# Designs tried in a protein design run: peptides against a protein of PDB entry 3JWR. Part 232

Target 1, 323 residues: chain A of PDB entry 3JWR
Amino acid sequence: TRELQSLAAAVVPSAQTLKITDFSFSDFELSDLETALCTIRMFTDLNLVQNFQMKHEVLCRWILSVKKNYRKNVAYHNWRHAFNTAQCMFAALKAGKIQNKLTDLEILALLIAALSHDLDHRGVNNSYIQRSEHPLAQLYCHSIMEHHHFDQCLMILNSPGNQILSGLSIEEYKTTLKIIKQAILATDLALYIKRRGEFFELIRKNQFNLEDPHQKELFLAMLMTACDLSAITKPWPIQQRIAELVATEFFDQGDRERKELNIEPTDLMNREKKNKIPSMQVGFIDAICLQLYEALTHVSEDCFPLLDGCRKNRQKWQALAEQ
Target 2, 298 residues: chain A of PDB entry 3JWR as posed
Amino acid sequence: TRELQSLAAAVVPSAQTLKITDFSFSDFELSDLETALCTIRMFTDLNLVQNFQMKHEVLCRWILSVKKNYRKNVAYHNWRHAFNTAQCMFAALKAGKIQNKLTDLEILALLIAALSHDLDHRGVNNSYIQRSEHPLAQLYCHSIMEHHHFDQCLMILNSPGNQILSGLSIEEYKTTLKIIKQAILATDLALYIKRRGEFFELIRKNQFNLEDPHQKELFLAMLMTACDLSAITKPWPIQQRIAELVATEFWEQGDQVGFIDFVCTQLYEALTHVSEDCFPLLDGCRKNRQKWQALAEQ

## One batch from the design tools (peptide; made by RFdiffusion4, then SolubleMPNN)

Design b2_p18_3_s2 (from b2_p18_3, 6 letters changed)
Fold by OpenDDE base, seed 4:
Structure b2_p18_3_s2 (fold): chain B 323 residues (1-323), chain A 18 residues (1-18)
Amino acid sequence: as target 1 above (323 residues)
Amino acid sequence: DPIAAFLEELEELMSLLP
């Protein structure tokens, strides 16, 4: 395609030029082509292209395929969300120095997972999918959308001309797919809530050990969640704009819940409860985000900008809640 | 408690998942 030709022929700017190592990164000013160029740079600077012998054209095609399989009519869970998740992962790996704690296969899997974790998202949560008796709810009992996202990821990875993993051995391929699956499934916030206590307790007791396979898996799950929620850490103007996108999508779901399911939506998804957004954001930060970024910062102190950003945004939301 | 309320709301959403 013309798009592929343009991407494949383009000079890929440095990570410094693209600012993709910054935790404060924003994609708002970037074209779709520039987001694809950023993605190429992430793979390159993580040595994934070299170490796994990725063909440039295949990588370009894969990126464009992933982007194409996000819906444009979804306010938040679109390509830009996936791209921002991957950028946060890249920043955490590079600037946060987590790269030094992980294998190349784990890094490869995490980056693919971050880009793929919301593939074909429909702008509704698992509860809606279940209550609407959607065909996907018949295939999966738990983490319905996350299983679907992984299936889409696998489909793309196996599509002709998109096989970025063709340079891997059979064992490396299996390992990578396992980690990708686990990482995508970990983005189910319900699973995060179930598992985070173990992670926090290991950190609190100074018993956290990345050489333990179970603890490694747990860490990768927490890292995925930290990147998925990273909008909450962004500079206030960016955070506020993203929060509006999230609210738009949630309110669209709430409107559909009323119309299609004849249910009253929760406050989070209730358009009539817009005045509660600031207090709900404070609650979300306190209940979900703060401890995660604290724990992540404990694993790698260079991830502090995520925690600091989260704390700053909590203050901003609290100030709005008091008005 | 806004945290408790949020958690309750989240738990309710989760309870709808089999």
Scores: peptide ipSAE 0.033, ipTM 0.736, DockQ to the pose 0.347; fails the geometry check
Fold by OpenDDE base, seed 2:
Structure b2_p18_3_s2 (fold): chain B 323 residues (1-323), chain A 18 residues (1-18)
Amino acid sequence: as target 1 above (323 residues)
Amino acid sequence: DPIAAFLEELEELMSLLP
């Protein structure tokens, strides 16, 4: 395609020029081409292109294929969300110095997973999929969408001309796919809630050890969630704009719940409860986000900007909730 | 308690999953 030719021929700017190492990064001013260039830079600067012998054209095609398999009519869970998740992963690995704690295969898997974790998202949650008796609900009992996202990821990775993993051994390939699957499934907040207590307790007791395979898997899951939710850590103007996108998507679901399922939506998804957004954001930060970024900062102090951003946004939302 | 309310909402959502 013309898009592929343009991307493959383009000079890829440095990570410094693209600011993709910054936790404060925003994609708002970036074109689709620039987001793809950023993605190439992430793979390159993590040594993934070199270490796994990726062909430049294949990587370019894969990135464009991933981007194409996000829906344009979904307000939040689109390519830009996946891209921002991957950028946060990159920043956590580089600026947050987590790269030194992980294997190259784990890093490869995490970056692929971050970009792929919401593939073909429909703008509705697992509860809606289940209640609407969607065909996907017949295939999977739990984490319905996350299983679908992984299936889409696998489909793309195996598609002709998109095989960015062709340089891996059979064992490396299997390991990478396992980690990708686990990482994508970990983005189900229901699983996060179930597992986070173990992680926080290990941190609290100073017993956290990344050399333990189970604890490594747990950490990768927590890191994926931290990147997936990283919008909450962004500078306030960015946070507000992303919160509006999230609210739009949730309200669209609520409207569909009312119309298609004949149910009253929860406050979170109820357009008529828009005035509760600030208080709900405070609740979300306190219930889900703060402890995660605190724990992540204990693993790597250089991740503090994520925690600091989350705390600052909590204050901003609280001030709005009091008005 | 905003935390409790959010957790309750999340639990409700989770309970709808098989």
Scores: peptide ipSAE 0.031, ipTM 0.732, DockQ to the pose 0.308
Fold by OpenDDE base, seed 3:
Structure b2_p18_3_s2 (fold): chain B 323 residues (1-323), chain A 18 residues (1-18)
Amino acid sequence: as target 1 above (323 residues)
Amino acid sequence: DPIAAFLEELEELMSLLP
């Protein structure tokens, strides 16, 4: 395609020029082409292109295929969300110095997972999928959408001309797919809630050890969640804008719940409860986000900007909740 | 309590998953 030709022929700017190592990064000013260039830079600077012998054209095609398989009519869970998740992963790996704690296969898997974790997202959560008796709810009992996202990821990875993993051995390929699956499934917030206590307790007891395979898997799951939720850490103007996108999508779901399911939506999904957004954001930060970024910062102090951003946004949301 | 409210919503969400 013309898009592929343009991307493949383009000079990829440095990570410094693209500012993709910054935790404060914003994609708002970037074109779709520029987001793809940023993504190429992430793979290159993580040594993934070299180490796994990725063909440039294949990587370009894969990126464009991933982007294409996000829906354009979904307010938040679109390509830009996936791209921002991957950028946060890249920043955590580079600026946060987590790269030195992981294997190349783990890094490869995490980056692919971050970009792929919401593929074909429909702008509705697992609860809606279940309550609507969608066919996917018959295939999967838990983490319905995350299983679907992984299936979409696998489909793309195996599509002709998109096989960025063709340079891997069979064993490396199997390992990578396993980690990708686990990482995508970890973005189910229900699983995060279930597992986070173990992670926090290991940190609290100073027993956290990345050389333990189970603890490594747990850490990768927590890191995925930290990147997935990273909008909450962004500078306030960026945070507000992203929160509006999230609210739009949630309200769209709530509107569908009323029309299609004949149910009253929860406050989170209820357009009529827009005035509760600031207090709900404070609750979300306190219940979900703060401890995660505290624990992540304990693993790597260079991740502090995520925690600091989260704290600052809590203050901003609290001030709005008091009005 | 915004934390409690959010947790209740999460619990509800989780309870709907088989």
Scores: peptide ipSAE 0.032, ipTM 0.739, DockQ to the pose 0.372; fails the geometry check
Fold by OpenDDE base, seed 5:
Structure b2_p18_3_s2 (fold): chain B 323 residues (1-323), chain A 18 residues (1-18)
Amino acid sequence: as target 1 above (323 residues)
Amino acid sequence: DPIAAFLEELEELMSLLP
């Protein structure tokens, strides 16, 4: 395609020029082409292209295929969300110094997972999919959408001309797919709530050890969640804009719940309760976000900007809730 | 427990969050 030709021929700017190592990064000013160039830079600077012998054209095609399989009519869970998740992963690996704690296969899997974790998202949550008796709800009992996202990821990876993993051995390929699946499934916030207590307790007791395979898996899950939720850590103007996108998508779901399911939406999904957004954001930060970024900062102190951003945004939301 | 209520709302919300 013309898009592929343009991307494959383009000079890829440095990570410094693209600012993709910054935790404060925003994609709002970037074109789709620039987001693809940023993605190439992430793979290159993590040594994934060299270590796994990726062909440049194949990587370009894969990126464009991933981008194409996000829906444009979804307010928040689109390519830009996946791209921002991957950028936060890149920043956590580089600036946050987590790269030195992981294997190349784990890094490869995490980056692919971050870009792929919401593929074909429909702008509705697992609860809506269950209650609407959607065909996907018959295939999967739990983490319905996350299983679908992984299936889409696998489909793309196996598509002609998109096989970025062709340089891997059979064992490396299997390991990578396992980690990708686990990482995508970890973005189910219900699984995060179920598992986070173990992680926090290991940190609290100073018993956390990344050489333990179970603890490694747990850490990768927590890191994925930290990147997926990283909008809450962004500078306030960026945070507000992203919160508006989230609210738009949630209200669209709530409107569909009323119309299609004849149910009253929860406060978060209820357009009529927009005035509760600030207090709900404070609650979300306190219940979900703060402890995660605190724990991540204990694993790597260089991740502190995520925690600091989260704390600053809590203060801003609290001030709005008091108005 | 306001945290438990919020966690229930959040579990409902998390069932609502993708």
Scores: peptide ipSAE 0.032, ipTM 0.734, DockQ to the pose 0.168; fails the geometry check

Design b2_p18_3_s3 (from b2_p18_3, 9 letters changed)
Fold by OpenDDE base, seed 3:
Structure b2_p18_3_s3 (fold): chain B 323 residues (1-323), chain A 18 residues (1-18)
Amino acid sequence: as target 1 above (323 residues)
Amino acid sequence: HPIESLLKELEELQSLLP
């Protein structure tokens, strides 16, 4: 395609020029082409292109295929969300120095997973999919959408001209797919809530050890969640704008719940209760976010900007909740 | 609190996890 030709021929700017190592990064000013260039830079600077012998055209095609398989009519869970998740992963790996703690296969898997973790997201949560008796709810009992996202990821990875993993051995390929699956499934917040206690306790007891395979898997899951939720850490103007996108999508779901399911939506998804957003954001930060970024900062102190951003945004949301 | 609804949903979904 013309888009592929343009991307494949483009000079990829440095990570410094693109500011993709910054935890404060925003994609709002970036074109779709620039987001794809940033993504190429992430693969290159993580040594993934060299180490796994990726063909440049194949990588470009794969990125564009991933982008194409996000829906444009979804307010938040679109390509820009996936791109920002991957950028946070890149920043955590580079600026946060997590790269030094992981294998190349784990890094490869995490980056692919971050970009792919919400593929074909429909702008509705697992509860809606289940309650609507959607065909996907017949296939999967839990993490319905995350299973679908992984299936979409596999479809793209196996599509002609998109096989970025063709340079891997069979064993490396299997390992990578396993980690990708685990990482995508870990973005189900229900799974995060289930598992986070073990992670926090290991940190609290100073027993956390990345040489333990189980603890490594647990860490990768927590890192995925930390990147997926990273909007909450952004500078206030960015955070506020992203929160509006999230609210828009949730309200769209609530409107569909009323119309299609004949149910009253929860406060989180109720457009009539938009004045509750600030207090809900404070509650979300306290219940879900703070401990995660505290624990991540304990694993690597260079991840502190994520924790600091989360704390600052809590203060901003609290001030709005008091108005 | 509206976040309680989210937490309840997460708990319900958690019960479906192996």
Scores: peptide ipSAE 0.023, ipTM 0.701, DockQ to the pose 0.878
Fold by OpenDDE base, seed 1:
Structure b2_p18_3_s3 (fold): chain B 323 residues (1-323), chain A 18 residues (1-18)
Amino acid sequence: as target 1 above (323 residues)
Amino acid sequence: HPIESLLKELEELQSLLP
């Protein structure tokens, strides 16, 4: 395609030029082509292209395929969300110095998972999918959308000309797919809530050990969630704009719940309760985000900007909730 | 239970979290 030719021929700027190592990164000013260039840079600077012998054209095609399989009519859960999740992962690996704590296969899996974790997202949550009796709800009992996202990821990885994992051994390939699956499934916040207590307790007791395979898996899940939620850590102007996108998508779901399911939406999904957004954001930060970024910062102190950003945004949301 | 309320809030928040 013309898009592939343009991407494959383009000079890929440095990570420094692209600012993709910054936790404060924003994609708002970037074209779709520039987001793809950033993605190439992430793979390159993590040594994934070299270590796994990725062909440049194949990587370019894969990135464009992933981007194409996000819906454009979804306000938030689109390519830009996946891209920002991957950028946060890259920043956590590089600037947060987590790269040195992980294997190359784990890094490969996490980056693929971050880019792929919301593939074909419809702008509705698992509860809507279940209540609407969608065909996907018959295939999966739990983490319905996350299973679908993984299936889409696997489909793309196996598509002709998109096989970025072709340089891996059979065992490396299996390991990578396992980690990708686990990482995508970990983006279900229900699973995060279920598992986070174990992680926090290990940190609290100073018993956290990345050499333990179970604890490693747990950490990768927590890191995925930390990157997925990273919008809450961004500079306030970015955070506000992202929160508006989220609210738009949720209100669209709530409107559909009323129209299609004849149910009253929750406050979060209710367009008429827009004034509750600030207080809901404070609740979200306190219940979900703060402890995660605190724990992540305990694993790597260089991740502190995520925690600091989250704390700053809590103060901003609290100030709005008091007005 | 605070966790069930939190899970319900989180189901509500999973609806919040992009």
Scores: peptide ipSAE 0.026, ipTM 0.721, DockQ to the pose 0.114; fails the geometry check
Fold by OpenDDE base, seed 4:
Structure b2_p18_3_s3 (fold): chain B 323 residues (1-323), chain A 18 residues (1-18)
Amino acid sequence: as target 1 above (323 residues)
Amino acid sequence: HPIESLLKELEELQSLLP
């Protein structure tokens, strides 16, 4: 395609030029081509292209295929969300120095997972999918969308000309797919809530050990969630804009819940309750985000900008909630 | 129970992040 030709022929700017190592990164001013160039740079600077012998054209095609399989009519859970999740992962690996704690296969899997974790997202949560009796709800009992996202990821990885994992051995391929699956499934906040207590307790007791396979898996899950939620850590102007996108998508779901399911939406998804957004954001930060970024910062102090950003945004939301 | 209320709030908040 013309898009593929343009991407494959383009000079890829440095990570410094693209600012993709910054935790404060914003994609708002980037074109779709520039987001794809950033993605190539992430793979390159993580040594994934070299170590796994990725063909440049195949990587370009894969990136464009992933981007194409995000819906354009979804306000938040689109390519830009996935791209920002991957950028946060890249920043956590590089600037946060987590790269030194992980294997190349784990890094490969996490980057693929971050880009793929919301593939074909429909702008509705698992509860809506279940209550609407959607065909996907018949296939999966829990983490319905996350299973679908992984299936889409696998489909793309196996598509002709998109096989970025073709340089891996059979065992490396199996390992990578296992980690990708676990990482995508970990983005279900229900699973995060279920598992986070174990992670926090290990950190609190100073018993956290990445050499333990179970603790490694747990850490990768927490890291995925930290990147997925990373909008809450962004500079306030960016945070506000992303919160508007999230609210738009949630209100669209709430409107559908009223119309299609004849239910009153939760306050979060209720357009009539928009005045509660600041207090709900404070609640979200306190209940979900703060402890995660605190724990991540204990694993790597260089991840502190995520925690600091989260704390700053809490103060901003609290100030709005008091108005 | 405060934890059940928190879990319910968290379930409501989980409905936040699709």
Scores: peptide ipSAE 0.024, ipTM 0.703, DockQ to the pose 0.127; fails the geometry check
Fold by OpenDDE base, seed 5:
Structure b2_p18_3_s3 (fold): chain B 323 residues (1-323), chain A 18 residues (1-18)
Amino acid sequence: as target 1 above (323 residues)
Amino acid sequence: HPIESLLKELEELQSLLP
């Protein structure tokens, strides 16, 4: 395609030029082409292209295929969200020095998972999918959308000309797919809430050990969540704008809940309760985000900018809630 | 609180896990 030709022929700027190592990164000013170039740079600078013998054209096609399989009519859970999740993963690996704690296969899997974790997202949560009796709810009992995202990821990876994993041995391929699946499923906040207590307790007791396979898997899950939620850590102007996108998507769901299901939406998804957004954001930060970024910073102190950003945004939201 | 509702919803989803 013309898009593929343009991407494949383009000079890929350095990570420094693209600022993709920065935790403060914003994609708002970037074109779709520039987001694809950033993605190529992430694969290159993580040594994934070289170590796994990825063909440049195949990588370009794969990136474009992933981007194409995000919906344009979804306010938040679109390509830009996936791209920002992957960028946060890249920043955590590089600037946060987590790269040194992981294998190349784990890094490969996490980057693919971050880009793929919300593929074909419909702008509604698992509760809506279940309550609407959607066909997907008949296939999966829990983490309905995350299973669908993984299925979409597999479909793309196996599509002709998109096989970025063709340089892997059969064992490396199986391992990578296992980690991708676990990482995508870990983005279900219900699973995060279920598992985070174990992670926090290991950190609190100073018993956390990445050499333990179970603890490694747990860490990868927590890292995925930390990247998925990383909008809460961004500089305030970026955070505020992303919060508006999230609110838009939630209100769209709430409007559908009223219309299609005849259900009164929760305050989070109720357009009439928009004045509660600041207090809800404070509650979200306190209940979900702070302890995660504290624990991540304990694993790697170089991840402190994520924690600091989260704390600063809590203060900003609290100030708005007091008005 | 809306976040308590979200947490409750997430807990309900967890209860659906076998």
Scores: peptide ipSAE 0.024, ipTM 0.700, DockQ to the pose 0.749

